# Designs tried in a protein design run: peptides against a protein of PDB entry 2ODG. Part 66

Target 1, 89 residues: chain A of PDB entry 2ODG
Amino acid sequence: MTTSQKHRDFVAEPMGEKPVGSLAGIGEVLGKKLEERGFDKAYVVLGQFLVLKKDEDLFREWLKDTCGANAKQSRDCFGCLREWCDAFL

## One batch from the design tools (peptide; made by RFdiffusion4, then SolubleMPNN)

Design b2_p22_2_s3 (from b2_p22_2, 11 letters changed)
Fold by OpenDDE base, seed 2:
Structure b2_p22_2_s3 (fold): chain B 89 residues (1-89), chain A 22 residues (1-22)
Amino acid sequence: as target 1 above (89 residues)
Amino acid sequence: SEEEEKEQVKRAEEAGKAALAS
């Protein structure tokens, strides 16, 4: 599968203080919902990703339940974090 | 089961948030 430019931009550099909306698959709508739940930074979502031991099914289900992400959005977000971790963790 | 998975996810989320907030 091909990745978005947003994905490539995210995985290319350290995460720092990037907002949650910088994650691939997380648009303005999902970003606002995540922020309302306390996931305002990408690194907070990374934290959840790591707590779930990088399990795709668990993470994607969590994302769906937390902000209403659809299958593509959750896949994009998972892939974004997975590849970021492969590069920097 | 899906129910057990959801409970696990919920506990993980709560634990993570608690750790960050402490």
Scores: peptide ipSAE 0.107, ipTM 0.666, DockQ to the pose 0.129
Fold by OpenDDE base, seed 1:
Structure b2_p22_2_s3 (fold): chain B 89 residues (1-89), chain A 22 residues (1-22)
Amino acid sequence: as target 1 above (89 residues)
Amino acid sequence: SEEEEKEQVKRAEEAGKAALAS
């Protein structure tokens, strides 16, 4: 499989204050739902990713339960954070 | 079990939210 341009743009540089919608797999609909739950910045979702010990199944299930992400969206988001961490954490 | 995993995830999320509220 290949990654999206959105994924590549996110993993290429420090996260900073990027909004949650900058994460691969997180569009306008999911982004709004995450923001309503207090996950307004990408780094807040990163925090949850780290609290879950970077476990793919736990994170993807959490994302599904939190904002209704489908399998592709949760996979894209997980991969985005994993590769960002590999580069910068 | 799936139920145990869901409870674990819930506790993790709540812990994070509680930390933000502190």
Scores: peptide ipSAE 0.107, ipTM 0.661, DockQ to the pose 0.118
Fold by OpenDDE base, seed 5:
Order: C-alpha cells, then structure tokens, then sequence
Structure b2_p22_2_s3 (fold): chain B 89 residues (1-89), chain A 22 residues (1-22)
C-alpha cells in the first residue's frame, strides 16, 4: 500500500520538537486526546513505541486504548515511527 | 495470549505515565 505525504514528511528528517499531530495517522482529534494524556510531542509517542520494543500489536493496541485510534490510524502511526527509526535510530 | 498482551501494554503505559509525571 501507499504512504501519505504526511508520512513521507515525517520520516524524511529528524523529528525534533514536532507535535504529536505530525505523526501519520494522528489528526487533530487523536492529537488532542494524546496531549491530554501527556503525549504532546511526537518524541513522547516514540518513547512509548520504544518501551513496547517496537512491537506492532502492542503499540497499535496501546494507541487504540489511549486515544481511540482505529485500525488505519494505528497502522499509519506505527508505520511512521517504524520507518523513522529505521532511518535515524 | 491476548490477556498477557493487554497486561504488558498496560504496564508499559503506566511506566510511561510515571516518567511523564517526574
């Protein structure tokens, strides 16, 4: 399947202080919910991704439980972080 | 199992929350 431009923009460079909403699959609604739970920056979500040992099922389920992400949103977010890590970590 | 997975996810999330509170 194809990736979004949002995904490509995120994985192309160091994430720095990018907001959580810059992650593929994370729109305004999910972003606000994540921010309310303390996940205001993309790197905080990256931290959770790494704590979960980059496990897709664990991360996607966590994202669903934390902010109500659907299957596509969690897939897009996971793929975004996975590919970013492959490039920069 | 699914139950073990959910427990692991929850523990990881709580650890993250605790770190954020520091």
Amino acid sequence: as target 1 above (89 residues)
Amino acid sequence: SEEEEKEQVKRAEEAGKAALAS
Scores: peptide ipSAE 0.106, ipTM 0.669, DockQ to the pose 0.113
Fold by OpenDDE base, seed 3:
Structure b2_p22_2_s3 (fold): chain B 89 residues (1-89), chain A 22 residues (1-22)
Amino acid sequence: as target 1 above (89 residues)
Amino acid sequence: SEEEEKEQVKRAEEAGKAALAS
């Protein structure tokens, strides 16, 4: 499997104040739903990812329950955060 | 189990929000 340009752009630099929609797999629809639940910045979702101890199944389940992400969207988002952490955490 | 996983996720979400709010 290959990564998207969106993924590569995200993992290439510090996260800073990037909006939640900057995460791979998170489009406009999912982004709005996440924002409504208090996850407006990518770093807030990173926080949840870390609280879940980087567990893929738990994170992807959470993402599905929180914003309705499908399997590909949750996989892309998880991979994005995992590789960002490998580079910067 | 699926139920156990959901309960763990719920606790983690609540803990995460509390941690970020601190």
Scores: peptide ipSAE 0.101, ipTM 0.667, DockQ to the pose 0.131

Design b2_p22_2_s4 (from b2_p22_2, 13 letters changed)
Fold by OpenDDE base, seed 3:
Structure b2_p22_2_s4 (fold): chain B 89 residues (1-89), chain A 22 residues (1-22)
Amino acid sequence: as target 1 above (89 residues)
Amino acid sequence: MEKELKELVEKSKKLGEEALKK
């Protein structure tokens, strides 16, 4: 329903080389954990989102398992990628 | 999570980790 400015900033333009921490729901803590697992750029997480066929449950479960994201963080991240894809894919 | 997709995710993670080393 409502989104953060961080979300709006991300979905407004091509993501290019933006770091993973630019994704809504991904702060410094989760960002560092994702980077340690090889997900340093937002587009790498986008790749996982697409591999999982944009499925919300699968993606949010993956994010939780990968970096310990809570329900809100995974929801925000999913929504961010979904709306970015709606705009640019 | 579906088994096949789980495997793909894990493979992707490993590839990402290797990519960061370069």
Scores: peptide ipSAE 0.105, ipTM 0.657, DockQ to the pose 0.127
Fold by OpenDDE base, seed 1:
Structure b2_p22_2_s4 (fold): chain B 89 residues (1-89), chain A 22 residues (1-22)
Amino acid sequence: as target 1 above (89 residues)
Amino acid sequence: MEKELKELVEKSKKLGEEALKK
């Protein structure tokens, strides 16, 4: 499979204070829903990713339950965080 | 999802919501 430019842009550098919408798979609709639940920054979602021990099924289920992400959106978001962690964690 | 992890995630979500209100 190939990745999006959004994915490549995110995994290329430290995430710092990037908004949650900068994550691959998280568009404006999902971003708004996540922000309403207190996940306004990408690093807050990273926190949940790490609490769930980087488990793909658990994270994708959480994302689906939290903001209604579909299979592709949750896959893209998971892959984005996984590859970012591989580079910087 | 494991019960304990689900509870941790839910607590984290609530903390995030409170933090956003500040």
Scores: peptide ipSAE 0.081, ipTM 0.626, DockQ to the pose 0.108
Fold by OpenDDE base, seed 4:
Structure b2_p22_2_s4 (fold): chain B 89 residues (1-89), chain A 22 residues (1-22)
Amino acid sequence: as target 1 above (89 residues)
Amino acid sequence: MEKELKELVEKSKKLGEEALKK
């Protein structure tokens, strides 16, 4: 599988204060829904990823339940956070 | 989702929503 430029841009540097919409798989629609639920920054979603012990099934289920992400969106978002953590944790 | 983890996620979500109000 290949990655998007959005993915590559995110995993290349510390995420700092990047908005939730900067995560791969999170577009305008999902980003707005996440923001409404208190997940306005990428690092807040990272927090959930870590609370779920980096488990793919648990994280993707959570993302689907929280903002309605489809299979590709949740896969892209998970992969984005996994590779970011591999680089910076 | 595992029960204990689900509870932690829900608590986190509530705190996040409250933080947005500040």
Scores: peptide ipSAE 0.100, ipTM 0.647, DockQ to the pose 0.109
Fold by OpenDDE base, seed 2:
Structure b2_p22_2_s4 (fold): chain B 89 residues (1-89), chain A 22 residues (1-22)
Amino acid sequence: as target 1 above (89 residues)
Amino acid sequence: MEKELKELVEKSKKLGEEALKK
């Protein structure tokens, strides 16, 4: 499957202090919802991704439950974090 | 979601929310 430029931009470099909205699949609406739940930075979502042991189903379910992400959004976000981890962990 | 991981995530969320309030 193809990826977005947003995905490619994210996975190409260290995450640093990037906002949660920099994650693929996380737009303004989902970003704001995540921020309200304490997930203001991409690395906080990364933390949840790692706590869930990089499990796709668990992470995507969590993301849906946390901010209302749909299937594509959760897939894109998962893929973004997975590939980032493959490159930088 | 597995119970143990779900609880851990919820605790993490709570801590995150508290951190944002500071």
Scores: peptide ipSAE 0.102, ipTM 0.651, DockQ to the pose 0.109

Design b2_p22_3_s1 (from b2_p22_3, 9 letters changed)
Fold by OpenDDE base, seed 4:
Structure b2_p22_3_s1 (fold): chain B 89 residues (1-89), chain A 22 residues (1-22)
Amino acid sequence: as target 1 above (89 residues)
Amino acid sequence: SREEELVKEGVEKAKEILEKEK
């Protein structure tokens, strides 16, 4: 599968305190909804990704239920976090 | 490292949020 430039930019460096909207698949609409639920930073979403033991189905369903992400958005976000972890953890 | 601490903090924050939403 191909990736976006946003994905490549995110996985290329430590995430630090980047906002949640820096994650691939998370635009303005989804980012705002995640922030309203307390997931204001990318590292907090990473935290949930790890709590779910990197399970793709669980994470993507959680993202859909939490902010209304569609299949592509949740796939992009999951892949972004998976590849970041492969590079930095 | 700073990054490791943020990962740990992210896990704890995620757990806290989910617990509060129960």
Scores: peptide ipSAE 0.742, ipTM 0.941, DockQ to the pose 0.921
Fold by OpenDDE base, seed 5:
Structure b2_p22_3_s1 (fold): chain B 89 residues (1-89), chain A 22 residues (1-22)
Amino acid sequence: as target 1 above (89 residues)
Amino acid sequence: SREEELVKEGVEKAKEILEKEK
């Protein structure tokens, strides 16, 4: 399985103040929904990822419930955060 | 597991808090 350029761009550097929409799998539609729920920055979603102890099933379920992410979107987002953490956490 | 359910509850609570802050 391959990654997107969006994924590679995100995992390559500290996320800082990047918007939630910079996460792989999070487009404009999902991004707006996440922002409406208070998840405006990528690091807020990272926080939930960490609270869920980096568990894939829990995180993907949360993402689905929070913004309606489908299987691919949640997988891409999870993978993005996992690899970012492997590099920087 | 019980631990997983507790974590889920916590995350849901966090969501509620964040929504109220908007």
Scores: peptide ipSAE 0.200, ipTM 0.747, DockQ to the pose 0.091
Fold by OpenDDE base, seed 2:
Structure b2_p22_3_s1 (fold): chain B 89 residues (1-89), chain A 22 residues (1-22)
Amino acid sequence: as target 1 above (89 residues)
Amino acid sequence: SREEELVKEGVEKAKEILEKEK
């Protein structure tokens, strides 16, 4: 499958202090909900991804429960973090 | 702080999911 430019931009460089909304699949609506739960930076969501042992089903379930992400949004976000980790972790 | 508590709640939720599914 093809990826978005947003995905490519995220996985191409160190994450640094990028906001949670910079993650693929996380738009304005989901970003605001994540920020309300304390997940304001992409690296905080990365932390959850790592706590869940990089497991796709577990992470996507967590994301859905936390901010209401649909299947595509959670898939895009998972793929973004997985590829970033493959490159930099 | 409230922000700290919210993050901790999120972490605990993830850990619960991990325990239930594995």
Scores: peptide ipSAE 0.281, ipTM 0.804, DockQ to the pose 0.152
Fold by OpenDDE base, seed 1:
Structure b2_p22_3_s1 (fold): chain B 89 residues (1-89), chain A 22 residues (1-22)
Amino acid sequence: as target 1 above (89 residues)
Amino acid sequence: SREEELVKEGVEKAKEILEKEK
């Protein structure tokens, strides 16, 4: 499968203070729900990704339970964080 | 703060998922 420009933009540089909505798969709807749960920055979601030991199934389950992400949204978000970590962690 | 509590709840939720699969 191919990646989106949003994905490419995110994985290309250190994430710094980027908002949670900058993550691939996280649109305005999911972004607002994540922000309501305290996950306002992409790095906070990165923290959850790392707590779950970068496991795809565990992370996607967490994301679904937290904000209602569907399969594509959770897959895109996982891939975004995985590739970012491969480049910068 | 409420925001801190929400984040902590999210972290614990992730940890529970981890322990369940362990």
Scores: peptide ipSAE 0.276, ipTM 0.800, DockQ to the pose 0.152

Design b2_p22_3_s2 (from b2_p22_3, 8 letters changed)
Fold by OpenDDE base, seed 4:
Structure b2_p22_3_s2 (fold): chain B 89 residues (1-89), chain A 22 residues (1-22)
Amino acid sequence: as target 1 above (89 residues)
Amino acid sequence: SEEEKLIKEGVEKAKEILEEEE
């Protein structure tokens, strides 16, 4: 499968203070819900990804439960963080 | 697994703490 430009932009550089909405699969609707739960920066979601041992099923389940992400949104977000970690972690 | 359950519980607790601090 192909990736989005949003994915490519995120995985290409250090995460820094990028907002949670910069993650692939996270649009305005999901972003607002994540922010309401304290996950306002991409690095906070990265933290959850790492706490969950980079496990795809656990992370995608967490994301669904936290903000209502569908299968594609959670897949895109997981792939974005996985590839970012491969490059920078 | 038991490990997965513990991790999920920890993540949930951490999320609750974040919400309380807001």
Scores: peptide ipSAE 0.140, ipTM 0.693, DockQ to the pose 0.067
Fold by OpenDDE base, seed 1:
Structure b2_p22_3_s2 (fold): chain B 89 residues (1-89), chain A 22 residues (1-22)
Amino acid sequence: as target 1 above (89 residues)
Amino acid sequence: SEEEKLIKEGVEKAKEILEEEE
């Protein structure tokens, strides 16, 4: 499978203050739910990704439980953060 | 603040998932 342009745009540069909705797999619906839980910036979700030791299954479970992400959405979000970390962390 | 409380709850949820796996 290929990545989206949204994914490529995110992993290409430091994330800085990018909103949570900039993450691949996170659309308006999931973004609003994450923001309601205090996760308004992409770097806050990155924090959870790191707390879960970059584990795919654990992170995707957390994301599903937190905002109702489906399998594709959680996979896209995980891949986005993993590749960003590979480049910049 | 309420925002801080919500974030802390999210962190604890992640930590619980991690502990269940370990």
Scores: peptide ipSAE 0.239, ipTM 0.780, DockQ to the pose 0.151
Fold by OpenDDE base, seed 2:
Parts: sequence; structure tokens; C-alpha cells
Structure b2_p22_3_s2 (fold): chain B 89 residues (1-89), chain A 22 residues (1-22)
Amino acid sequence: as target 1 above (89 residues)
Amino acid sequence: SEEEKLIKEGVEKAKEILEEEE
């Protein structure tokens, strides 16, 4: 499957202080819900991804429970963080 | 702070998910 431009933009460089909404699969609706839970930066969500040992099913379950992400949104977000880690971690 | 509380709750939720699967 092909990736979005949003995905490509995120995985191409260090994430620094990028907002949570810069993650692939995280639009305005999910972004606001994550921010309400304290996850305002992409690196905070990266932290959860790492706590869950980069496991796809566990991370996608967490994301669904936290902000209501659907299957596509959670898959896109997971893929974004996985590829970023492959490049920079 | 409220921010710390929210983050701690989020981390705890992730750890619980991990423990349930292991």
C-alpha cells in the first residue's frame, strides 16, 4: 500500500516539537482528543509507542481507547511512528 | 499538576494493556 504525503513528511526528519496532529492518521478530531489527555506533542505519543515495545496491536488498541481512532487511523499512525523509529531511533 | 496526572494515567493505561497481553 502507498503512504500519504503527511506520512512522508513526518518520517523524513527529526520530529522535534511537532504537534500530535502532524502524525499520519491523526486529524483535527483525534488530535484534539489526544491533546485533552495531555498528548499534545508527537513525541509524547512516541513515548507510548515505545512503552508498548513497538507492538502494533497493543499500540493501536491504546490509540483507539484513548482517542477513538478507527482501524485506518491507528494503522496510519502506527506505520508513521514505526518508520520514523527505523530511520532515527 | 493536572497535566502530569493525565500523562501518568495514559502511561498506566498503556502498561496495563502490555501486562494483559504478556
Scores: peptide ipSAE 0.206, ipTM 0.751, DockQ to the pose 0.151
Fold by OpenDDE base, seed 5:
Structure b2_p22_3_s2 (fold): chain B 89 residues (1-89), chain A 22 residues (1-22)
Amino acid sequence: as target 1 above (89 residues)
Amino acid sequence: SEEEKLIKEGVEKAKEILEEEE
């Protein structure tokens, strides 16, 4: 597999105040659901990623349970946050 | 606040998942 441009755009710079929808794998549908749960910024989801010790399975499970992300969406989102952390954390 | 409540619920869910794994 390869990464998307959306992924590359996200991991290339500090995320700052980017909306949750900026995360790879998070489109408008999932983004709205996350926002409804209080996760309106990418950094809030990053927080959950960190709480879950950067564990892929745990994070993807959380994302699925929280917004209904499918396997690809959760994988893309995880990869996005993982690589961002590798670069900036 | 409502936002705080929602975030706390989300965090709690994550902690539950973590606890199940550990």
Scores: peptide ipSAE 0.209, ipTM 0.754, DockQ to the pose 0.127

Design b2_p22_3_s3 (from b2_p22_3, 10 letters changed)
Fold by OpenDDE base, seed 4:
Structure b2_p22_3_s3 (fold): chain B 89 residues (1-89), chain A 22 residues (1-22)
Amino acid sequence: as target 1 above (89 residues)
Amino acid sequence: SEEQKLIEEGVKKAKEILEKEE
């Protein structure tokens, strides 16, 4: 499947302290909800991704339950983190 | 590295948040 430019921009470099909204699939609405729950940085969401042992179903369900992400948003976010980890982890 | 430290911090913070919400 194709990826967005936002995805490509994120996976191209170390994430550092990029805000959570830098993740593919995470727009302003979802980003604000994640920030309210303490997931203010992309690396904190990466932390949850790793806590869930990079399991797609668990992560996407968590994202849906946490910020209301739909199927495409959760897929995009998961794919973004997976590809980032493949490159830098 | 600094990146590795942030990853470790992210894991720690994620666990803390989830524990508080239980």
Scores: peptide ipSAE 0.739, ipTM 0.937, DockQ to the pose 0.950
Fold by OpenDDE base, seed 2:
Structure b2_p22_3_s3 (fold): chain B 89 residues (1-89), chain A 22 residues (1-22)
Amino acid sequence: as target 1 above (89 residues)
Amino acid sequence: SEEQKLIEEGVKKAKEILEKEE
């Protein structure tokens, strides 16, 4: 599958303290909902990704339940974190 | 490294949030 420029920009470098909205699949609406739940930085969402042992089904369901992400949004976000981890973790 | 520190902090914070919501 093809990826977005947003995905490519995120996986190209260490994430540092990038906001949660920098993750592929996370727009303004989802980002605000995640921030309200305490997931204000991309590295905190990465933390949840790792807590869930990088399990795609668990992570995508969590994202859906937490901020209302649809299938494409959760898939894009998961893929973004997976590829970032492959490169930098 | 600073990057590893942030990753560890992210894991810690995620766990804390989940515990509070349970």
Scores: peptide ipSAE 0.722, ipTM 0.935, DockQ to the pose 0.947
Fold by OpenDDE base, seed 5:
Structure b2_p22_3_s3 (fold): chain B 89 residues (1-89), chain A 22 residues (1-22)
Amino acid sequence: as target 1 above (89 residues)
Amino acid sequence: SEEQKLIEEGVKKAKEILEKEE
């Protein structure tokens, strides 16, 4: 399946201090919830992604539990981080 | 690099948050 422009924009460059909302699948609603839980920057979510050893099921479940992400949102976010890591990590 | 620093910091922060929530 295809990726969004948001995904492509994120995976194209180092994430730096990009806000959590820059991640594919993370809109304003989910972003706010993540920020409230301390995940205010994309690199913090990346941190969790790495802590979970890039495990898709674990990460997507965590994202669901943390901010209420649905299946598509969690998939998009996971894929975004996976591909970013493939490019830069 | 700055990016590596942020990644390390992100891991640290994530661990701290999760530990706090447990």
Scores: peptide ipSAE 0.733, ipTM 0.937, DockQ to the pose 0.954
Fold by OpenDDE base, seed 1:
Structure b2_p22_3_s3 (fold): chain B 89 residues (1-89), chain A 22 residues (1-22)
Amino acid sequence: as target 1 above (89 residues)
Amino acid sequence: SEEQKLIEEGVKKAKEILEKEE
């Protein structure tokens, strides 16, 4: 599989205070739901990713339960955070 | 660094949110 430009843009630099919607797989609909739950910034979702010890199954299930992400959306988001961590963490 | 500080804050905030939902 190939990555999106959105993914490449995110993993290319420190995330700073980028909004949650900057994450690959997170569009307007999912972003709004995450923001309603308090996950308004990408670094907060990264926080949850780290709390779950970078476990793919746990993170993707959490994302599904939290905002209704489908398999592709959760996979894209997980991959985005994983590769960002590999580069900057 | 500022980036590291944000990451730490993200972990903290994530835990706080989950505690409230628990």
Scores: peptide ipSAE 0.727, ipTM 0.936, DockQ to the pose 0.950

Design b2_p22_3_s4 (from b2_p22_3, 11 letters changed)
Fold by OpenDDE base, seed 5:
Structure b2_p22_3_s4 (fold): chain B 89 residues (1-89), chain A 22 residues (1-22)
Amino acid sequence: as target 1 above (89 residues)
Amino acid sequence: DEEKKLIEEGIKKAKEILEKEE
């Protein structure tokens, strides 16, 4: 499948303290909702991704329940974190 | 390194948030 430039930008380098909105699939609306729930940085969402043992179904359902992500948004976010981990973890 | 430290912090924070919301 084709990835976005946003995805490529994120997976290309260590994430450091990038805001949650830097994640592919996470726009302004979803980012704000995640921040309200305490997930203000991308590394906190990565933390949840790892807590869920990189399980796609669990993570995508969590993301949907937490910020209202649709199927594409959750897929993009999951793929972004998965590929980042493959490169840096 | 700093990246690993942030990952550990992220895991900790994620767990704390989930426990708080239960």
Scores: peptide ipSAE 0.724, ipTM 0.934, DockQ to the pose 0.949
Fold by OpenDDE base, seed 2:
Structure b2_p22_3_s4 (fold): chain B 89 residues (1-89), chain A 22 residues (1-22)
Amino acid sequence: as target 1 above (89 residues)
Amino acid sequence: DEEKKLIEEGIKKAKEILEKEE
């Protein structure tokens, strides 16, 4: 599948303290909802991704339940974190 | 390094949030 420039920009470098909205699939609306739940930085969402042992179904369901992400948004976010981990972990 | 510290902090925060919501 094709990826966005946003995805490519994120997976190209260490994430540092990038905001949650820097993740592929996470726009302003979803980002605000995640921030309200305490997931204000991309590294916190990465934390959840790792807590769920990188399980795609579990993570995508969690993202849907937490901020209302649709199938494409959750897929893009999962893929973004997976590829970042492959490059930097 | 700093990146490793942030990842560890992210895991910690994620666990805390989920435990609080249970």
Scores: peptide ipSAE 0.722, ipTM 0.933, DockQ to the pose 0.949
Fold by OpenDDE base, seed 3:
Structure b2_p22_3_s4 (fold): chain B 89 residues (1-89), chain A 22 residues (1-22)
Amino acid sequence: as target 1 above (89 residues)
Amino acid sequence: DEEKKLIEEGIKKAKEILEKEE
């Protein structure tokens, strides 16, 4: 499957202190919900991704349970973080 | 490295949030 420009923009450079909404699959609605739960920056969601040992099923279920992400949104977010890690970790 | 520092901070914060929710 193809990736979005948002995905490509995110994986192209260090994430620094980018807001959580910079992640592919995370729009304003999901971003606000994540922020309310304490996941205000992309690097905090990356933290959770790493805590879950990069497990796709666990991460996508967590994202669904935490902010109501649908299958596409969770897939896009997972893929975004996976490819970022492949490039920078 | 600054990026490494943020990653470590992210892991720490994620763990703290999860611990509080359980």
Scores: peptide ipSAE 0.725, ipTM 0.934, DockQ to the pose 0.949
Fold by OpenDDE base, seed 1:
Structure b2_p22_3_s4 (fold): chain B 89 residues (1-89), chain A 22 residues (1-22)
Amino acid sequence: as target 1 above (89 residues)
Amino acid sequence: DEEKKLIEEGIKKAKEILEKEE
């Protein structure tokens, strides 16, 4: 599958304190909902990703339940974090 | 390093949020 430039920009460097909205698949609407739940930074969502043992189904369901992400959005977000981890962890 | 520290904090924060929502 093809990736977005947003995805490529995220996985190219350490994430530091990038906002949650910098994650692929997470626009302003989803980002705001995540922030309201306490997931204001990308590294906090990464934290949840790791807590869920990098399991795709668990993470994507969590994201859907937490902010209403659709299938594409959750797929893009999961892929973004997976590839980042492959590069930097 | 700083990146590793942030990741650890992210894990901690995620756990805290989920615990509060249970």
Scores: peptide ipSAE 0.722, ipTM 0.933, DockQ to the pose 0.925

